Peptides against a protein of PDB entry 5T59. Designs and how they scored, part 180

Target 1, 112 residues: chain A of PDB entry 5T59
Amino acid sequence: TTPTMQSTSLLTEHLGYPPISLVDDIINAVNEIMYKCTNAMEKYLMQRNIIGKKDFSDEIKIGTAKLESLLENSVDKNFDKLELYVLRNILSIPSDLLEENRFRLLHHEKLV
Target 2, 90 residues: chain B of PDB entry 5T59
Amino acid sequence: EHIRFQRLVQVCNKALEESIRKLQSWEKIHECFPNYGQTREGIENLTVCQQQVIKLWSNLSRVEFDAIFHERSIEEKLNQLDDLINKARS

## One batch from the design tools (peptide; made by RFdiffusion4, then SolubleMPNN)

Design b2_p27_8_s2 (from b2_p27_8, 12 letters changed)
Fold by OpenDDE base, seed 3:
Structure b2_p27_8_s2 (fold): chain B 112 residues (1-112), chain C 90 residues (1-90), chain A 27 residues (1-27)
Amino acid sequence: as target 1 above (112 residues)
Amino acid sequence: as target 2 above (90 residues)
Amino acid sequence: SASEEKKKELEKKREEALKELEDFEKS
């Protein structure tokens, strides 16, 4: 089921933050890690850029950028799927509990 | 009884594993460094990079996600959500 | 508190992981 305004409001009250905030934290974290890894690889290789009197600096820079792009595309694809799954199937309230009476009960449980 | 947090961990692990899949391919690594990878030393250096990046990717993601989950109290909150749903259906 | 101690533990693990990253860069 698709997230609704009602579901978002109830979950925000329960969590203390909007559901999307958790997903944002996860995605921001993986992006930061991705760039740390590729940057480290570039630095490592740039310390080893001369082989047999040939300078491979340009190839290293271009190559690491290509790898970063490949990884970035894969991260975007897979974590977009993750976002949809989390918001629809994990941070969600079943439709039968979104009825007026059930809604009141959940709100009441929070206040008691 | 408590299933939502387990699913969260599973989907996070799956996304991380699928994201790093292409870097696990030596062919993909070599394609990015066609001339550098034709040298013995280049191959050795790229091999180290491949191994270290995969290792660091896994370790850093684990510690960062655990920190996020703790700061957001997400295990407790998801368990409570499961309990509320189960109670409402009983 | 238990929560604060857990946070400190996680921060320590994060520092160790980042150190491994730095060690790789400098190796």
Scores: peptide ipSAE 0.684, ipTM 0.951, DockQ to the pose 0.839
Fold by OpenDDE base, seed 5:
Structure b2_p27_8_s2 (fold): chain B 112 residues (1-112), chain C 90 residues (1-90), chain A 27 residues (1-27)
Amino acid sequence: as target 1 above (112 residues)
Amino acid sequence: as target 2 above (90 residues)
Amino acid sequence: SASEEKKKELEKKREEALKELEDFEKS
């Protein structure tokens, strides 16, 4: 079930921010961490780019980029699922509580 | 009674674990460095990278997510939401 | 406050984790 405008409004009032903002924070954080990790790996390997008399700099750059892409795809897939789950099942208000009387009760409980 | 925050933590952990799974495969890492990984030193270096990246991934994500959860007061807010829902249904 | 103390604790952990990252890069 897709969140309704009413649910979003109520949750925004309750949270002090739109529900999507939490998800955005999570996704932004993991993406930042992802790039930090892959960048660190590249730097580490580039300090060790010569083995014997052979320079592996190009292979290191390409290989690290491939790993980054692999991780990007996995992050995108799994955190898209996370976003849907969080918004639908965690940051959600059951439909039976969105009825007129229930809505008023929830609103009153928050304000009083 | 309070279930939403627990679910949030669980789904976050699952997403993180699933995301890093492919990097836990030595075969996948070696495929990205086919010639480099044919050398003894290369294998050693890649092994260190694999271990460090996985550790850093887990530690950084845990710290950042905890910070987000705190800044957003999400545990408290989700507990309150659970309470409100339970009260409304009682 | 408890919240401020928690924030400081989390910031410390963040700094430590980032330092670990830098140490890896420079090792």
Scores: peptide ipSAE 0.685, ipTM 0.951, DockQ to the pose 0.883
Fold by OpenDDE base, seed 2:
Parts: structure tokens; C-alpha cells; sequence
Structure b2_p27_8_s2 (fold): chain B 112 residues (1-112), chain C 90 residues (1-90), chain A 27 residues (1-27)
């Protein structure tokens, strides 16, 4: 299930930031890395674009773009799953702790 | 006792591994460069690319994720969360 | 502090990793 407002508030207080912020950092990082890798590959190949009197520049550009698309689709799929898992199962508060007395316990622990 | 941070690391690694899976296939690489990959030099260049990209992907992701985890103090925070939950249930 | 030291260590590793990337694309 999706996190409740209460859960998000409690976790934000505990973490010092909203849980989604961590996920955003992770996703932004992997996307940046992805584009860095594909860009580097393109540059590497473009320095080696002529073989046997044939210029493969266009094929290299198209091919690298295709690989980027494949990787991008896979990243999107897998890290969407990651987001759901993290928010639901890791950065989550069990339902039995989403009661008034349990909220007080969490607040008390923070203050001590 | 402390399980949440371990799970976070595991799910991150799994997502990274699954994401790069297609690039680990030589056939997929070759399909993107059908004519270039028919030359000896092309094959050599593509082989280097495949190996380097996979290596760089793994190294960069590890470094960046560790940095994020540190900046967010997530291991400590998740351990504390585990402790709080366990204490509440004791 | 220990936290600052760790941050410096991680930054160093980041720089090294990015250098490897740059070395690849320029090779």
C-alpha cells in the first residue's frame, strides 16, 4: 500500500527530510550515470568512425542512441519498482505503530 | 535485528544489475551496430565499449549511492527505525 | 569530524571514478 500522510510525517521528522527525497536522489544519480556512460561510448566510437574507407559516423550515432534508449527503458522500469519497494517496505511504519500511543513513543525517543 | 538498510542496499544493487542486463548481451550490442560490427576493428571497439561501460556503470553507481547514503545518514536512520519498532513491540 | 572525513573520502572516490570515465572516452 502507499504511505499514509501520518507515516510520511513521522518519517520526515525522523529522517529530517521526506522519504521521497532519498528516492529522488537515487533516481537522479542513476540517470546521470546512464547518460555519462552512453555519451562516453559515443565519443569513444566517434574517434574510431572510419574503417576501411567507410565512415560509420551516422551508424555510431544512431546505434548509441538505440542503446541509450534500451538502457533508459530498463532503468525506468527497475527503478520505478525500487521506488515502490523502498517507500512501501523500507521507509515505512508498520500499521500497529500508526496509533496515538505509538506516535508519542517516537516523539519521546527523538526528544530524549 | 537491523534489516532495513541491508534491504535498501540489496534492492539498489538489484535494480542496477537488472538495468545493465541488456548491455551484457553481445547480440544486443551488435544489433545496434550491424555494419560497424561486421568489421574486425568494429568488433574490437565495440567489445571495449561493452566492457568499459559495464565497469564504469558499476563503479560510478557504487560511489554515487554511497555518497547519497552518507549525506542522508540513511544507515543510522534506518537502524534507529528498526530499533524503535522492535522496542515498541517488546 | 568523522562525518567530514568520510565525505572527503567519498569525494575522492567520485573524482577517481569520473576520471576513469574521462580516460575511456578520450582513449
Amino acid sequence: as target 1 above (112 residues)
Amino acid sequence: as target 2 above (90 residues)
Amino acid sequence: SASEEKKKELEKKREEALKELEDFEKS
Scores: peptide ipSAE 0.687, ipTM 0.951, DockQ to the pose 0.899
Fold by OpenDDE base, seed 1:
Structure b2_p27_8_s2 (fold): chain B 112 residues (1-112), chain C 90 residues (1-90), chain A 27 residues (1-27)
Amino acid sequence: as target 1 above (112 residues)
Amino acid sequence: as target 2 above (90 residues)
Amino acid sequence: SASEEKKKELEKKREEALKELEDFEKS
């Protein structure tokens, strides 16, 4: 089930930030790490670009770019799934607790 | 009793593991360097890259995610959420 | 505080991991 405005508001109050902000932090972090890793690989290989008097610089650049693309696609796919799961199943409030009376109880508990 | 934070850690680890799976395939790596990988030195260099990237991926992601979880106090907040839900249902 | 100490610990681990990355790149 898609998160409701009410659920988002309650969770934002509880967390001190919108639930999506946590997911954004995670996704931004993994993307940064991904590019750091592929960039390091390219630099490592570019220092070893000549073998047997042949220059493999162009092949190295193309090859690392291909690997980066593969990793990027996989990251996008898997972390999109993660986003949906987290927002629906972890950072979520059961529907029975979103009723008016239950809502007040949760709010009251937060303030007490 | 407290289950949400555990689930968060699990799904994060799963996403990381699934994401790096393609790079764990030597065949896929070699295909990206068809001529370079035909040399002895090239194979050695690519082998080092594969091992290092996988290692660095795991280490960096672990420390970064732990930092995020700390800054967001997410374990505490998720535990509190579990407690609130359980209390409301009691 | 305990929270501040934990933050420092995590930062140290981050620096170490980044150092490993740098070492690989420069090797």
Scores: peptide ipSAE 0.686, ipTM 0.950, DockQ to the pose 0.860

Design b2_p27_8_s3 (from b2_p27_8, 14 letters changed)
Fold by OpenDDE base, seed 3:
Structure b2_p27_8_s3 (fold): chain B 112 residues (1-112), chain C 90 residues (1-90), chain A 27 residues (1-27)
Amino acid sequence: as target 1 above (112 residues)
Amino acid sequence: as target 2 above (90 residues)
Amino acid sequence: SEREKLEKELKEKREEALKELEEFEKK
């Protein structure tokens, strides 16, 4: 079930920020980590680019780029699933609480 | 009773584990460096890279996600949400 | 405060993790 406007509004009020903001933080963080890891690997290998009088610099650059792409695709796939799951099942309000009387309850709890 | 934050942690860990899965394959790594990996030194260097990347991936993600969860007070907020829902159903 | 202590701890852990990353690059 896709989150409703009401659910988003109520959760935003409760959290102090829109639910999607949390997901964005997570996704941005993992992407940053991903690039840091692959960049570090490239730097490590580029310091070891010559073996047996052969320069492997080009192969290292291409190879690390391929690994980065592989990881990037996997991250995109898995964290897209995460986004859907979090927004639908974790940062969600049950439908029975999306009634007028239930809205009053949530607002009352906040005001008291 | 409090289940939402636990689920959040679980799905984050799962996503991280699944994302790094292919890099845990030596074959996949070697395929990216076909000639470099034919040398003894190349194999050694790639082995170090594989181990370090996986280690750093896990450590950095843990630190960053914990920071995010703290900054967003998400455990407290999700616990409160669980409590509100449970109370409403009582 | 407890929050400040936790923030400090998280900052230190992040610095340590980034240091490990840097050490890897410089090996």
Scores: peptide ipSAE 0.628, ipTM 0.947, DockQ to the pose 0.915
Fold by OpenDDE base, seed 5:
Structure b2_p27_8_s3 (fold): chain B 112 residues (1-112), chain C 90 residues (1-90), chain A 27 residues (1-27)
Amino acid sequence: as target 1 above (112 residues)
Amino acid sequence: as target 2 above (90 residues)
Amino acid sequence: SEREKLEKELKEKREEALKELEEFEKK
């Protein structure tokens, strides 16, 4: 099941930040790394763009862009799955703990 | 007893591994550089790129994710969550 | 503190990783 408002509130209180913030950090990080890697590759190859008097600059730019797109699509797919899994199965509160008595327990633990 | 943080690490690793999988294919890389990859030097350069990108991908991801986990105190928080759940069910 | 030590270590590892990236670009 999808996270409830109550679950989100409880987890936010527990974590000190909304659960989605962690996921955002992870996704932002991997995206940054992805572009850094592909950019580095392009620069590396662009320093080696001439072979046998042939200039491969255009092919390098296009090719690197294609690889970036390939990686980007894969990252999007896999980290979308990650987001769902984390929010549903890791940063989640079982339904039985969302009952009033269990809610008090969580609140009490924070106050004591 | 504590399972959530372990799962977080596992799912992160899996996502990273699956994301880079296609770049581990030499064929996929070569397809992006059809003429460049027909030269000896081009092949050598692309080989270096493939190896370096995969290496850098893994290393950068590790250090960044560890930093995030630390900044968010997520291991401690998830352990506490596990404890709360276990306590409530005992 | 132990936390501060860990933060420093993580920072150093990040810097090292970024340095490796830069070195790759400039090979």
Scores: peptide ipSAE 0.633, ipTM 0.947, DockQ to the pose 0.916
Fold by OpenDDE base, seed 4:
Structure b2_p27_8_s3 (fold): chain B 112 residues (1-112), chain C 90 residues (1-90), chain A 27 residues (1-27)
Amino acid sequence: as target 1 above (112 residues)
Amino acid sequence: as target 2 above (90 residues)
Amino acid sequence: SEREKLEKELKEKREEALKELEEFEKK
């Protein structure tokens, strides 16, 4: 089921922040880590760019960029799925609790 | 029972695992460095890179996600949500 | 507090992980 405005409001009240904020934190973190890893790899290899009489600097740069692109695509795909799953199935309010009486209960519990 | 936080951890781990899957393939790594990987030293260097990147990926993501979960108090909040739902249905 | 203790622990783990990253790229 797709999150509703009502669910978002209730969860925001419960969490103290919008549900999407958690997902944003996760996605931002993984992106940062991704670039840190690929950057470190490039630096490591660039320190080892010459083997014998051959300079592989260009190949290293291109190759690392290709790996980064592959990782980027995979991260985007998988964490888009994560976002949908989290918002729909984890940070969600069951439909039966979105009824007026149940809505009141959630609000009441917070105030008590 | 508490189930939502466990699911959150699981889906995060799955996303991380699936994201790094291609880098776990030596063939794919080698394809990015076709000539460099034809040398003994190149193979050794790429092997180190593969191992280190996977290790760092896993470790960094773990500590960062744990930090996020702590800052957002998400385990507690999800447990409370589970409790509220269970209570309402009882 | 326990929360503060955990925060400190997490901070240290993060710093350690970042150091490992630096060690790799500087090898």
Scores: peptide ipSAE 0.633, ipTM 0.947, DockQ to the pose 0.915
Fold by OpenDDE base, seed 1:
Structure b2_p27_8_s3 (fold): chain B 112 residues (1-112), chain C 90 residues (1-90), chain A 27 residues (1-27)
Amino acid sequence: as target 1 above (112 residues)
Amino acid sequence: as target 2 above (90 residues)
Amino acid sequence: SEREKLEKELKEKREEALKELEEFEKK
């Protein structure tokens, strides 16, 4: 089921923030980590760029970029799936509760 | 009883695992450094990189996600949501 | 508070993890 405006509103009220905000935090975090890792790898290798009097700097830069792209694509794919799953299955309100009487229950619990 | 937070953790871990999977392939690593990886020292260096990146990936993601979950109080909120749903269905 | 303690712990773990990252890139 696709999140509705009503569901989003109720969840926002419950959470104190829009559900998408959590996903955004997660995605932003993993992206940051990704680039930190690849950057660190590049730095490590660039400190070891000369082997047997041969300079591999260019290959290292290209190679790390390729790995970064590979990881980036994978992150995008998998965390897009995560986003859909979280919003549809975790941060969701069952349809049977999206009724007027059930809304009262949710509001009542908040007010108590 | 409380299932949503557990699912959140699970799906996060799965996404992290799937994301790093290709870097766990030595072949993929070597393909990016075809000449560098033909040297003994290059292989050693790349091996270290592979291991360290995977380790750092896992550790950093764990601490960052935990921080996010804490900041968003998501476990508590999801537990409450579970409780509300269960109560409504009882 | 317990929440504050946890926040502190998380902060420390984050700092440690970042330190490990720095150590790697500086090896």
Scores: peptide ipSAE 0.632, ipTM 0.947, DockQ to the pose 0.912

Design b2_p27_8_s4 (from b2_p27_8, 15 letters changed)
Fold by OpenDDE base, seed 3:
Structure b2_p27_8_s4 (fold): chain B 112 residues (1-112), chain C 90 residues (1-90), chain A 27 residues (1-27)
Amino acid sequence: as target 1 above (112 residues)
Amino acid sequence: as target 2 above (90 residues)
Amino acid sequence: SSREKFEKELEEKRKKAEEELKKFEKE
């Protein structure tokens, strides 16, 4: 089920930050790492762009871009699934705790 | 009793593994460099790239995710959430 | 403190990982 506004508010209070912030950190990190890896690969290959009498600079640039796109698409797909799973199943509050008396319990625990 | 943080780690690892899966295919790598990969030196260079990228992908991700989890205190918070839920249901 | 030790270790691991990345780029 999709997270409710109530769940988000309660979790934000508990975590000290909105649940989506954690997911954003994870996604931002993996994207940064992805580009670091592909950039490093391009640099490595560009230092080895000439084999025999042929210059493969253009092919290296295009090829690395293709690999980057491939990885980017895979990251987007898999981490979109991760986002949904985390927000729905990990950073979630069961429906039975979304009643008024249960809200009071959570607030009471925080105040005590 | 504490299950949420374990699940978080599991799904993160799964996402990382699935994301790099296609780069583990030599055929996919070679397709991006059709002429370069027909040379001996090109094959050697691409092999190094494939190995290093996969290694760096894993190492960098592990370090950064651990940092995020620490900064967000997520293990403690998820354990507390588990405890609260269990207490409410007892 | 335990927290400081952890953060120090984490920073060292990050530094090492970044150095490996640079080594790859320049080798």
Scores: peptide ipSAE 0.590, ipTM 0.945, DockQ to the pose 0.915
Fold by OpenDDE base, seed 1:
Structure b2_p27_8_s4 (fold): chain B 112 residues (1-112), chain C 90 residues (1-90), chain A 27 residues (1-27)
Amino acid sequence: as target 1 above (112 residues)
Amino acid sequence: as target 2 above (90 residues)
Amino acid sequence: SSREKFEKELEEKRKKAEEELKKFEKE
């Protein structure tokens, strides 16, 4: 099932933040890490750009960019799947609990 | 009993693993540096890069994800959610 | 507290990881 407005509201109340916020944190973190890694790689290679008498600086820059793109595409793909899964299957409320009587349980637990 | 947090960890790890998989391919690395990788030193340097990037990817993500989970109290919240669901179904 | 200890440890791990990153790029 897909998240509903009601589910989102209830989960937001429960979590103290919207469910999407968790996913956003995760995605932002991995993106940051991704760029840190590729940047570090470029720096490492650029310190080793000359082999023999040949300067490979241009190739290194292009190559690292390609790798970054490759990783970026993979991250996007896989974490889009993650987002979908988390929101649908982890941060979700079963339909049987989305009944009027069940909502009271959530509120009751909060008040007790 | 508690399943949601475990699933969260699992899917996070899976996403991380799948994301870095292509970089685990030496062929993919070499393709990006066709001439550089034809030199002995180039191969050595690229090998180090591949290893270090994968290592750093894993380490950094572990730390940051743990931080996120902690800051969001997600384990506790998901456990509570599990408990609520289980209680409602009992 | 346990929480504080955990947070401290986490911060140290983060610091260490970042240092490793820096070490790599400067290696």
Scores: peptide ipSAE 0.594, ipTM 0.946, DockQ to the pose 0.922
Fold by OpenDDE base, seed 5:
Structure b2_p27_8_s4 (fold): chain B 112 residues (1-112), chain C 90 residues (1-90), chain A 27 residues (1-27)
Amino acid sequence: as target 1 above (112 residues)
Amino acid sequence: as target 2 above (90 residues)
Amino acid sequence: SSREKFEKELEEKRKKAEEELKKFEKE
């Protein structure tokens, strides 16, 4: 099930930040790393763009872009799954804890 | 007893591994550089790229994810969450 | 403190990783 407003509020209070913020950090990090890797690859190859009498600069640029796209698609797919899993199964509060008596317990632990 | 943080680490690793899997295929790499990869030097260069990218991918992600987990105190928070749940169910 | 030590170690690891990246670009 989708996280409720109550769950989000409780988790935000517990974490000190909204649960989605953690996921955002993870996704932003992997995206940054992805582009760093592909950029580095392009630079490496562009320093080796001439073999014999042939200049492969255009092919290198296109090829690296294709690899970047491939990786980007895979990252998007897998980390979308990660986002759903984390928010639903890790950063989640079981329904039984959303009851009034259990809600008080969470607040009590914070205040003690 | 504490399971949530372990799961977080596991799913992060899985996502990273699955994301880089296609780049682990030499065929996929070569397909992006059809003419360049027909040269000896090109093959050598692409081989280095493949190896380095995979290595850097793993290393950079490990460092950055650890940083995120630390900054967000997520292990502690998830352990506390586990404890609260277990206590409530006891 | 343990936290401070961890943060310093983490920063060093980050620095090393970034240096490896830069090394790859320029090798």
Scores: peptide ipSAE 0.594, ipTM 0.945, DockQ to the pose 0.924
Fold by OpenDDE base, seed 4:
Structure b2_p27_8_s4 (fold): chain B 112 residues (1-112), chain C 90 residues (1-90), chain A 27 residues (1-27)
Amino acid sequence: as target 1 above (112 residues)
Amino acid sequence: as target 2 above (90 residues)
Amino acid sequence: SSREKFEKELEEKRKKAEEELKKFEKE
């Protein structure tokens, strides 16, 4: 079930921030880590770019970029799934709580 | 009783694991460096890279995700949500 | 406090992880 506006509002009140903000933090973090890893790899290899009489600098740059793209695509795919799952199944309010009396309960709990 | 935070951790770990899976393939690594990987030194260097990247991926993600969870107080909030749901259903 | 201890530990872990990253880059 797709999150409703009501659910988002209630969760925002409960969390102190919109549910999507958590997901954004996670995704931003993993992206940062991804680029740190690939950048580090490139730097490591570029320090070892010459083997024998051959300079592999271009191949290293291209190859690292390819790996980065591969990882990037995988990250995008898997964390898109994560986003959907988190918003639908973790940061969600069951329908039985989306009734008039239950709305009061959530609001009351926040205030008490 | 409290299940949501556990699920969050699980799906995060799963996403991380699935994301890095391609880099765990030596064949994929080698394909990106076809000539470099034909040298002994190249193979050694790429092997180190593969191992280090995977290690760093895991370590960095663990630290940063823990930081996020802490900053967002998500365990507490999800536990509270579980409690509210359970209470409502009782 | 427990919170402070956790935050310190987290910071140390972060520092260590970043150091490992830099070590890799500069090896």
Scores: peptide ipSAE 0.596, ipTM 0.945, DockQ to the pose 0.909

